# Ledger of designs, part 116: peptides against a protein of PDB entry 6MBK

Target 1, 240 residues: chain A of PDB entry 6MBK
Amino acid sequence: GFEMVNFKEEGFGLRATRDIKAEELFLWVPRKLLMTVESAKNSVLGPLYSQDRILQAMGNIALAFHLLCERASPNSFWQPYIQTLPSEYDTPLYFEEDEVRYLQSTQAIHDVFSQYKNTARQYAYFYKVIQTHPHANKLPLKDSFTYEDYRWAVSSVMTRQNQIPTEDGSRVTLALIPLWDMCNHTNGLITTGYNLEDDRCECVALQDFRAGEQIYIFYGTRSNAEFVIHSGFFFDNNSH

## One batch from the design tools (peptide; made by RFdiffusion4, then SolubleMPNN)

Design b2_p13_4_s2 (from b2_p13_4, 9 letters changed)
Fold by OpenDDE base, seed 3:
Structure b2_p13_4_s2 (fold): chain B 240 residues (1-240), chain A 13 residues (1-13)
Amino acid sequence: as target 1 above (240 residues)
Amino acid sequence: SRLADMFPISLAI
């Protein structure tokens, strides 16, 4: 019902290959295809995860390391997805000196400096962990872990992470959602949820799309002020 | 693709 297309102004997105009606389930992604904190725990990173308190406490960092390990693994299941990710991002971590200087007159400068400082501290910490921890010896990044690698992974997670339920539905976890995250944004309502019965992410069409039209979704409310992790998921409490 | 400003993360440790 859709195909990946490179749109001139918006980059990669999804285009309808047939007419899609509003509220039609046109896209679903089973849990087994997601990059999650759980898949990180079940990967080559698992032994290190089990012994590092920061990886355990910060699921976003766990995803960043999972992404780096899978990128460095030629046989990774997620190679096709990882190859679609940008090589660079428009995040503050990539700002040039002149861009930072411009922001010095704004309130944003404090957040930029904080993010940069925290990312650098995390890198320094994990560089030491990777060099010294026994369970790091089998990681594909053992002999090549640069700040640029870490910056890329953190930025990838920052721009693409989603909250989803755990398999048993008892808690929330973090996930990257391949294919779904290729959809570009429009204004509207959240039309993506998680179906626990079928254990999959589900996206219904926001509006009618004709064959050949780009499919847009709404990621959530743009609050500049609220660092709300916009869970791309509206969990309808079907209390029925 | 996803917008950076819509999905901020806490980087504090």
Scores: peptide ipSAE 0.025, ipTM 0.672, DockQ to the pose 0.052
Fold by OpenDDE base, seed 5:
Structure b2_p13_4_s2 (fold): chain B 240 residues (1-240), chain A 13 residues (1-13)
Amino acid sequence: as target 1 above (240 residues)
Amino acid sequence: SRLADMFPISLAI
């Protein structure tokens, strides 16, 4: 019902190959295709994860390292997904000096500096971990782990992470959702949820789409990157 | 475009 297309202004997106009706389940992504904290634990990163308190405490960092490890692995299952990710982002971590100077007159400057400082500290910490920890020797990052790598990974996670239920539904975990996150954003309501019975993310159409039209979704506020876990879809009518 | 999370990666170091 859809195909991946590189749109001139929006980059990669999904285009309908047939007419799709509003509320139609047109896209689903099984858990096994997601990049999750659990898949990070089950990857080459697993041994290090099991011994590093920060990786254990901060699932978003675990995802960032998972993304970096998989990017550095030519045979990674997620290579097709990773290759669709931007090489750079318009996030504060990529702001040029002039942009930062402009922000000095705004209330955002302290948040930007905090993000820079925190990211730099995290990089320094993990650089040392990668260089010294025995379980880091098997990581493809052992000989090449730059700040640019880390900046890219954390920005990728920051812009794409979602909260989904664990397999048993007892708690939430973090996930990158391949294919689904290729949908570009429009205003509306959240039409994505997690189906625990079928163990998959499910997306229903926000509106009618005709064959040949780009399929847009509403990302929501992304404050908590949350979807409805137990009750279908979360309706967040926020204009962005 | 992709929206950044409100909770950026932060370490209290």
Scores: peptide ipSAE 0.024, ipTM 0.661, DockQ to the pose 0.044
Fold by OpenDDE base, seed 1:
Structure b2_p13_4_s2 (fold): chain B 240 residues (1-240), chain A 13 residues (1-13)
Amino acid sequence: as target 1 above (240 residues)
Amino acid sequence: SRLADMFPISLAI
């Protein structure tokens, strides 16, 4: 019902190949296709994860390293997904000097500087870990782990991480959702949830889309990093 | 354009 297309202004997105009706389940992504903290634990990163307190405490950093490890692995299952990711991002970590100067007049400058400092400290910490930790020797990052790599991975995770339930539904975990995250954003309502019974992320159409139209979704008020994919599409059947 | 979620990756190191 859709195809990946590189749109000139928006980059990669999804285009409808047929008419899609509002509320139609047009896209689903099984857990096995997601990049999660759990898949990071089960990857080449697993041994290091089990011994590093920061990776254990910060699922977003675990995802960032998972992304870097898979990017450096030619045979990674996620290579097709990783190749669709932007090489650069419109995030504070990529701000030019003029953009930072413009922000100096705003309260946002403190957050920008904090993010820069935190990211630099994280990089320095993990650079040392990768160079010295025995379990880091198996990582494809051993010979190539630059600040630019880390900045890219962190920015990728920051812009694309989602909360999903664990397999047993008892907790939430972080995930990158391939294919789904290719949808560009529009204003509307959240139409994405997680179906625990089928163990998949599900997306229903925000509106009618005609064949050949770009499919947009609403990412919600991402002001809270908690993109909680709520398990229940509460279809309020307000059939009153 | 994907909204950059400013996730404060605050590592208090």
Scores: peptide ipSAE 0.024, ipTM 0.665, DockQ to the pose 0.040; fails the geometry check
Fold by OpenDDE base, seed 2:
Structure b2_p13_4_s2 (fold): chain B 240 residues (1-240), chain A 13 residues (1-13)
Amino acid sequence: as target 1 above (240 residues)
Amino acid sequence: SRLADMFPISLAI
């Protein structure tokens, strides 16, 4: 087994409660526990989703709003997961003025400004949608939708979204994977896949872990942050 | 936690 622990400097992570061997299937997360575009469509957000072209086209934004709606819902199934998420992130949207000034001399400044502009435009658009669209009236964020809320939600999704197969395996969809995403990062190979037969995310141990040790996983690279849908696990050298 | 900017959000064109 494992347990959630608040590690110094690293925040929340998973700690082994027993010895775990390399390649052992130690963690699995059934689809029903995931926050997905499909669960967003099946939530209070569903009616709005069905009528908003941006939500339909951009699954990451759909997840962001799903996350906000569930956070604002005291009885949400995902409250325990949401409470483990950082309140702030190291994304450009949270950079201080001095950090932005430092980046002005770098090529990264263009990407930072682009992210600011895109996020601001999205917020302005959806603020109007939430205020005017009939299907937004029942959203728990109807009277409380700030830029800070949106910044947090998009940053949560930007850092934690994953591609998983649909139930029939015919397509890919986006998901937040509770419990699994509590594992902190280390260098290695992708040891997470999706088991369609059991309809669950599966994670095998990257290395041996002793009881009391923190369990780390490799998140992959931006170019290969996706699970191998058809092959299950991906064990290629993607460490950059 | 997870790595920042794994999948950046952009406006749809």
Scores: peptide ipSAE 0.025, ipTM 0.679, DockQ to the pose 0.046

Design b2_p13_4_s3 (from b2_p13_4, 9 letters changed)
Fold by OpenDDE base, seed 1:
Structure b2_p13_4_s3 (fold): chain B 240 residues (1-240), chain A 13 residues (1-13)
Amino acid sequence: as target 1 above (240 residues)
Amino acid sequence: SLLSDMFPISLSL
């Protein structure tokens, strides 16, 4: 029903290959295809995760390291997904000096400085961990872990992390959702949820799309208080 | 502390 396309101005996106009706379930992504905190635990990162309290406490950092480890692994299942990710992001960590100076006149400057400070501290901490911790020896980033790597990973997670239920549905966890996060953004209602019965992320069409049209979705309202890009809604059965 | 350091949302100009 859709195909990946590199649009000139918007980058990668999804294009309808047939007519899609509003509220039609056109896209679903099973848990096994997601990059999650659980998949991080089950990866080469698992032994370190089990010993580092920060990785355990901060699922977004766990995802960032998972992303870096998989990026550095030529045979990673997620290589096709990782190759679609931007090399740079419109995040404060990538702001130029003039942009930062401009923001000095705004309330956003405090958030910018906080992000710089926190990211730098996290990098310094994990650089030491990677260099000294026995369970870090097997990580593919052992000999190549730069600030630029970390900046990219945390920005990737920051812009793409989503809340999903755990497999048992008892808690929420964080996930990157391949294919789904390639949809470009528009204003509207959130049309993505998680189907626990089928154990998959589901997206219904926001509007009618004709064959050949780009498919847009709404990621939600962005506020400075949001830790996650998309919370979605959880349901057992697709009632749409 | 590092444990309390959340990633803020992306800010654009």
Scores: peptide ipSAE 0.021, ipTM 0.604, DockQ to the pose 0.033
Fold by OpenDDE base, seed 2:
Structure b2_p13_4_s3 (fold): chain B 240 residues (1-240), chain A 13 residues (1-13)
Amino acid sequence: as target 1 above (240 residues)
Amino acid sequence: SLLSDMFPISLSL
């Protein structure tokens, strides 16, 4: 029903290969295809995760390291997804000197500097962990862990992480959702939810799309939104 | 995807 396309101005997106009607379930992503904190724990990162308090406390950092490990693994299942991710982001960590200077007159500069400092401190901490911890020896990033790597990974996660239910539905966890996060954004309602019965993320069409049209969805406040289906799809009325 | 422009970013220790 859709294909991945590199659009000139918008980068990668999804294009309909057939007519899709509004409210039609056109996209679903099973849990097994997601990059989650659980998949990180079950990967080569698992032994280190089990012994590092920061990885355990900060699921976003766990996902960042999971992403780096999988990127460095030629046979990773997620290679096709990782190759679709931007090489750089419009996040404060990528601001040029002139952009930072422009912000110096604004209150935003404090948030930018905070993010720089926090990211640098995290990098320094984990650089030491990777160099000294026994369970880091088999990580593909053992001999090559740069600030640029870390900056990219944390930016990827911060922009793309989602809250989904655990398999038993008792708690929430963090996930990167391949295919779904390739859809470019439009204004509207959140039309994504998690189907616990089928253990998959589901997306229904916001509007009608014709064959050949780009498919757009509304992400909403992804970092603060839980895509949990209880007696139906979660529809958020917030737009931005 | 232009997610970098859409979502707030927060990092902490």
Scores: peptide ipSAE 0.021, ipTM 0.616, DockQ to the pose 0.044
Fold by OpenDDE base, seed 3:
Structure b2_p13_4_s3 (fold): chain B 240 residues (1-240), chain A 13 residues (1-13)
Amino acid sequence: as target 1 above (240 residues)
Amino acid sequence: SLLSDMFPISLSL
């Protein structure tokens, strides 16, 4: 019912290939297609994850390393998704010297410096871990782990991570949601939720879309907290 | 990316 298209102003998005009605379930993504903390634990990263307290405590960093390992793996299931990700981001981690200098007159400069410092500290820590930890020896990034790699992965996760339920619904975890995260944003109501019975992310149409129209969704509000979670997720099965 | 454009938010240790 949709196709990926490069729109002139918005970049890549989804276009309807048929008429879609408001409230119609037009897009779903099963858990098995998601990049999650659980899939990270079940990957080549699993042994290291089980031994490193920071990976265990910070699901966003676990996802960043999962993304790096899968990107470096030619046979990764997620290669088609990873290839759709930007090579660079408009995050503070990519600001040039002149941009940072401009921000020195604003309150934002403190957050920029904090983010940069924290990211650099994380990189330094994990560089040492990757060089010395026995369970890092088989990681595809073992001999090539640069700050640029880490910056990219962290920025990818920071801009795309979502909170979803665990398989049993008892807890929450973090996930990247392929295909769904290609939809462009509009104002409106949240129309994306997680269906635990079918174990999938579900998106219903915010409005009627005609064949050939771009499909927009509402991401909701975002927090500037350490763990940026897509607020556009609700787990109440009764509210589509 | 569209998500990147809408929500460049900070990560901390």
Scores: peptide ipSAE 0.023, ipTM 0.644, DockQ to the pose 0.047; fails the geometry check
Fold by OpenDDE base, seed 5:
Structure b2_p13_4_s3 (fold): chain B 240 residues (1-240), chain A 13 residues (1-13)
Amino acid sequence: as target 1 above (240 residues)
Amino acid sequence: SLLSDMFPISLSL
């Protein structure tokens, strides 16, 4: 029903290969294809995760390290997904000195500096962990863990992480959703939810799409990354 | 926006 296309202005996106009707379930991603905190625990990162309190407490950092480990693994299942991710981001962690100077006159500067400080401290902490912890020896990033690596992974997670239910539906966890997050954005309602019965993320069409048209979705407010877990779809009508 | 920060990483070290 769709194909991946590199659009000239928008980069990678999905194009309809047939007519898709509004509210049609056109895209689903099973849990096994998601990058989750649980998949991080079950990866080469698992032994370290089990012994590091920060990784255990901060699922977003766990995802960042999961992403780095998989990127450094040539045979990773997620290589095709990782290769579609931007190499750099237009997030505050990538701001140039002139951009930061401009922001000094704004209220945003506090948050920018906070992100810089926190990210730098996290990197310093985990650099030491990777250098000294026995369970870090088998990580593919053992000999190559730079601030640029960490900044990239953190930015990737910050821009793409979503809340989904755990396998048993008892809690929420964090996930990157391959293929789904390749859809470019438009204004509208959140048309994505998690189907626990089939254990998959589901996306229904926001509108009618004709064959050959780009499929747009609305990710909602990226601040919460929340979907309706038990009631289908979360409807959020915020502009991007 | 895909550029929005979601669950900003904060660590008190």
Scores: peptide ipSAE 0.025, ipTM 0.646, DockQ to the pose 0.043

Design b2_p13_4_s4 (from b2_p13_4, 8 letters changed)
Fold by OpenDDE base, seed 4:
Structure b2_p13_4_s4 (fold): chain B 240 residues (1-240), chain A 13 residues (1-13)
Amino acid sequence: as target 1 above (240 residues)
Amino acid sequence: SKLANMFPISLAI
C-alpha cells in the first residue's frame, strides 16, 4: 500500500502505491520491530543499564544509547531503519550561532539553552561512564564516543520517540517506531494507536490519499516553538 | 490507545 521515497525537500517519507481511504488501517508495526527501552535492556547495553541510575531513570537516554549501540553494530536488526535516519538534524543542538541569536527574541530560547546545557552535562557524564564502567567495555562506543554521536542520538530520539504501552498494558514505555516514523507531518488528528490485542502500533489514514501521493500523519498538537525545540522545524500551516 | 508522537526529551538530569 505504500513505499519509502526520498522527497527533495522533506527527506524520506511514505508514498501511497494505491488509493488509501480516510480511516483505513494502512500501516502496522509489531512490538518486536520497535526499538524500545525493553529492547535496550535486552541488548549489549543491558548490563550497563542495570547498573546506571540515569539510564534506568531516563528511558529517552536509554533509547539514545540503544540507537548508538545498534548503529555501531553491523549485524543489528535495526540497521535498515538506522540507515534511513538523518545524519544531521535541524534541532536546536545543531543550530548555528545566528540561529540561536534569532531565537533570543522568542520564548523558545530558554528551552534551547536548557537542551544545550543538559545535553552537554549528559555527554560529560556518560563519557566518564563509558571510560570507567566495567560493563561499558562491551559497548562498541568504548573507543569512540563523541559529542557528535550523542547529539545525533539525542536528536533522533527527541524527534522520533513515542509512548507505547508495555506488553501487559499496565504502564507506558518509550519506543522508536521504524517505517511509521518516516511519515512526514501535516495538520490533523492523531491517527496512530497501539493495539494491545495484536501487540502492534496501528496507523489509520488521516485523509484520502491517491496512488502516488505522500502519506502524512499528524505528530500532535504543538506550537511552532515546540516544533522548533523538539522537531527542528516550523510548520507554517500550524493552527496553533 | 493513541500514540503521542515526538515527545520531547526531558534532558533534565
Scores: peptide ipSAE 0.031, ipTM 0.716, DockQ to the pose 0.100
Fold by OpenDDE base, seed 5:
Structure b2_p13_4_s4 (fold): chain B 240 residues (1-240), chain A 13 residues (1-13)
Amino acid sequence: as target 1 above (240 residues)
Amino acid sequence: SKLANMFPISLAI
C-alpha cells in the first residue's frame, strides 16, 4: 500500500503504491514494534532504570536513553528505524549563535534558553550516573556518551514522542512509532489512534491519495512557535 | 484514543 521514499525537500516520507481512500486504515503498528518506556525497562537499560529516580519519573528521558542504547547495539531490532532518523535537527538545541540572536527579539527565546539549560543539566547528571553507577557498566554507551549523543536523542524523542495507552489501558505511556512517524505533516485532523483490542497504533487516511502521491498526516494543533520549539520547522499552512 | 506528537522533555532537573 505504501513505500518509504526520500523526498528532496521533505526528507524521508511515505508514498502510496496504490490508491488509498479517505478514512481507509492503511497503516498499523503493533505495540511490539514500538519503542516505549516499557521496552526501555525490558532492555539493557532496565537495571539502571529500576534504580534511577529521574529515568522513572521522566519517560521521555527513558526513551532518549533507550534510543541511545539501541543505536549503540548493532543487533538491535530497531536499527532499521534508527538509521532513518536525522543525524541532526533544526530544533533550538542545534541553533547557531546567529539563530539564537534572531530569536532574542521573539517570545520563544525564554523557552529556548530553558531547553538549553535543562538539557545541559540532564547531560551532566547522567554523565555522572553512567560513570559511577554499577548498572551502567553493561550499557553499550558506557564509554561513548557525549553531549552531542544526548542532544540528538533528546531531539529525536522531542520531535517524535507520542502518548499511547499502557497494555492494560489503565495509564498513558510514551512511545516512538516506527514507520508511522515517517509520514510528513499537513494541515487536517488527527487520524491516528490506538486500538487496545488489537494492541496496535492505527492510522486512517486523511484524504484520498493516488498511487505515487506522498501520504501526509496531521501531527496535531500547534502554533508556529510550538512547531519551531518541538518539531524544528515552521509550517506555512498552519491555520493556528 | 487519538495520537499526537507530544512536546518536549520538561527537564525539571
Scores: peptide ipSAE 0.052, ipTM 0.775, DockQ to the pose 0.089; fails the geometry check
Fold by OpenDDE base, seed 3:
Structure b2_p13_4_s4 (fold): chain B 240 residues (1-240), chain A 13 residues (1-13)
Amino acid sequence: as target 1 above (240 residues)
Amino acid sequence: SKLANMFPISLAI
């Protein structure tokens, strides 16, 4: 077993409540608990999704809008998860003027400006869609869709999105994985996969953890430049 | 907390 704990340096994480052995399956999350592009399509966002080419083409934006709709819905199944998310992020979209000015001397400035430009364009586009599209009328964000809302949702997705298989395993889709995404990072090997037979994310222990120790996982090698969706899932094609 | 996978939502609009 494990529990959620606020660690002084790392913030929220998971702590073992018993001894856990290396390679032990200690955490699993069924598909029904995930926020996915499919759950977005099956939500109040579904009618709009079915008619907007950008939502259909950009699964990460679909997740961002799904997150906003669920946050604005008092009876959302995902309220307990959403309330654990940061209110702000240490992402370029939250940089102050002085931080941006400092980055002008670095190669990173081009990526920052690109993110600002793209996010602003997306917001302007979807603001118009939400104001004019008939299927937007029932969205809980219809009369309250700010840039700050969009920036938060985009940043939440950027920091937490994962690739998982579709239910039939024929394609990949995007998901936020509640509870699992609370594990903090350490160096090691990827120990999270997707079990299609049981239709769940599965995480095995990277090492032995004693009762009372923080449970860490390896997120993979992430460069700031890598367009890598949290590939938490090495599908070892055990073709054997 | 999970490290930011900065996936630039590149809308090439």
Scores: peptide ipSAE 0.025, ipTM 0.676, DockQ to the pose 0.047
Fold by OpenDDE base, seed 1:
Structure b2_p13_4_s4 (fold): chain B 240 residues (1-240), chain A 13 residues (1-13)
Amino acid sequence: as target 1 above (240 residues)
Amino acid sequence: SKLANMFPISLAI
């Protein structure tokens, strides 16, 4: 077992409530608990999604809007999860002028400027869509869609999106994984996969954890999205 | 959790 704890320096994380052994399956998250492109399609966003080519083409933006719609919905199933998300991020979209000036001496500046420009263009596009599209009238964010909202949602998705298989396993889709993404990062090996038979994300312990210790996972060297599919941890039940 | 992994959202609009 584990519990969510607010650690003073690290923010929210997971703490072991019992001894957990290395490689023990300690955490699983069924598909029904995930925020996915599919759940976005099945939400209040669905009618707009079906009419907007950008939402259809960019699953990460669909997740960002799904996150915003659910945040604006007091009765959302994901409210407990959303309330654990940071209000601000250490991402380029939140860089101060001095941080940007410092980066001007680096190759990263082009990526930062690109991200700013792209995010601003996306916001402007979707602001117009939300104001003018008939299917946007039902969105809880219609009268409260600011750049700050969009920046937050985009940053939330950029930092937390994962690739998971579709239900039939034929394709990949994007998901936010509640509870699992509360684990703080440490160096190691990817220990998270997707079990298609049980239709759930599965996380095994990177090491032994004692009761009362914080549970850390390795987010890989690159992106959270690569974990579930690229880790090759399809736990086929048949690994004897 | 500080999720360090940034997926750049490239909207080529």
Scores: peptide ipSAE 0.026, ipTM 0.671, DockQ to the pose 0.042

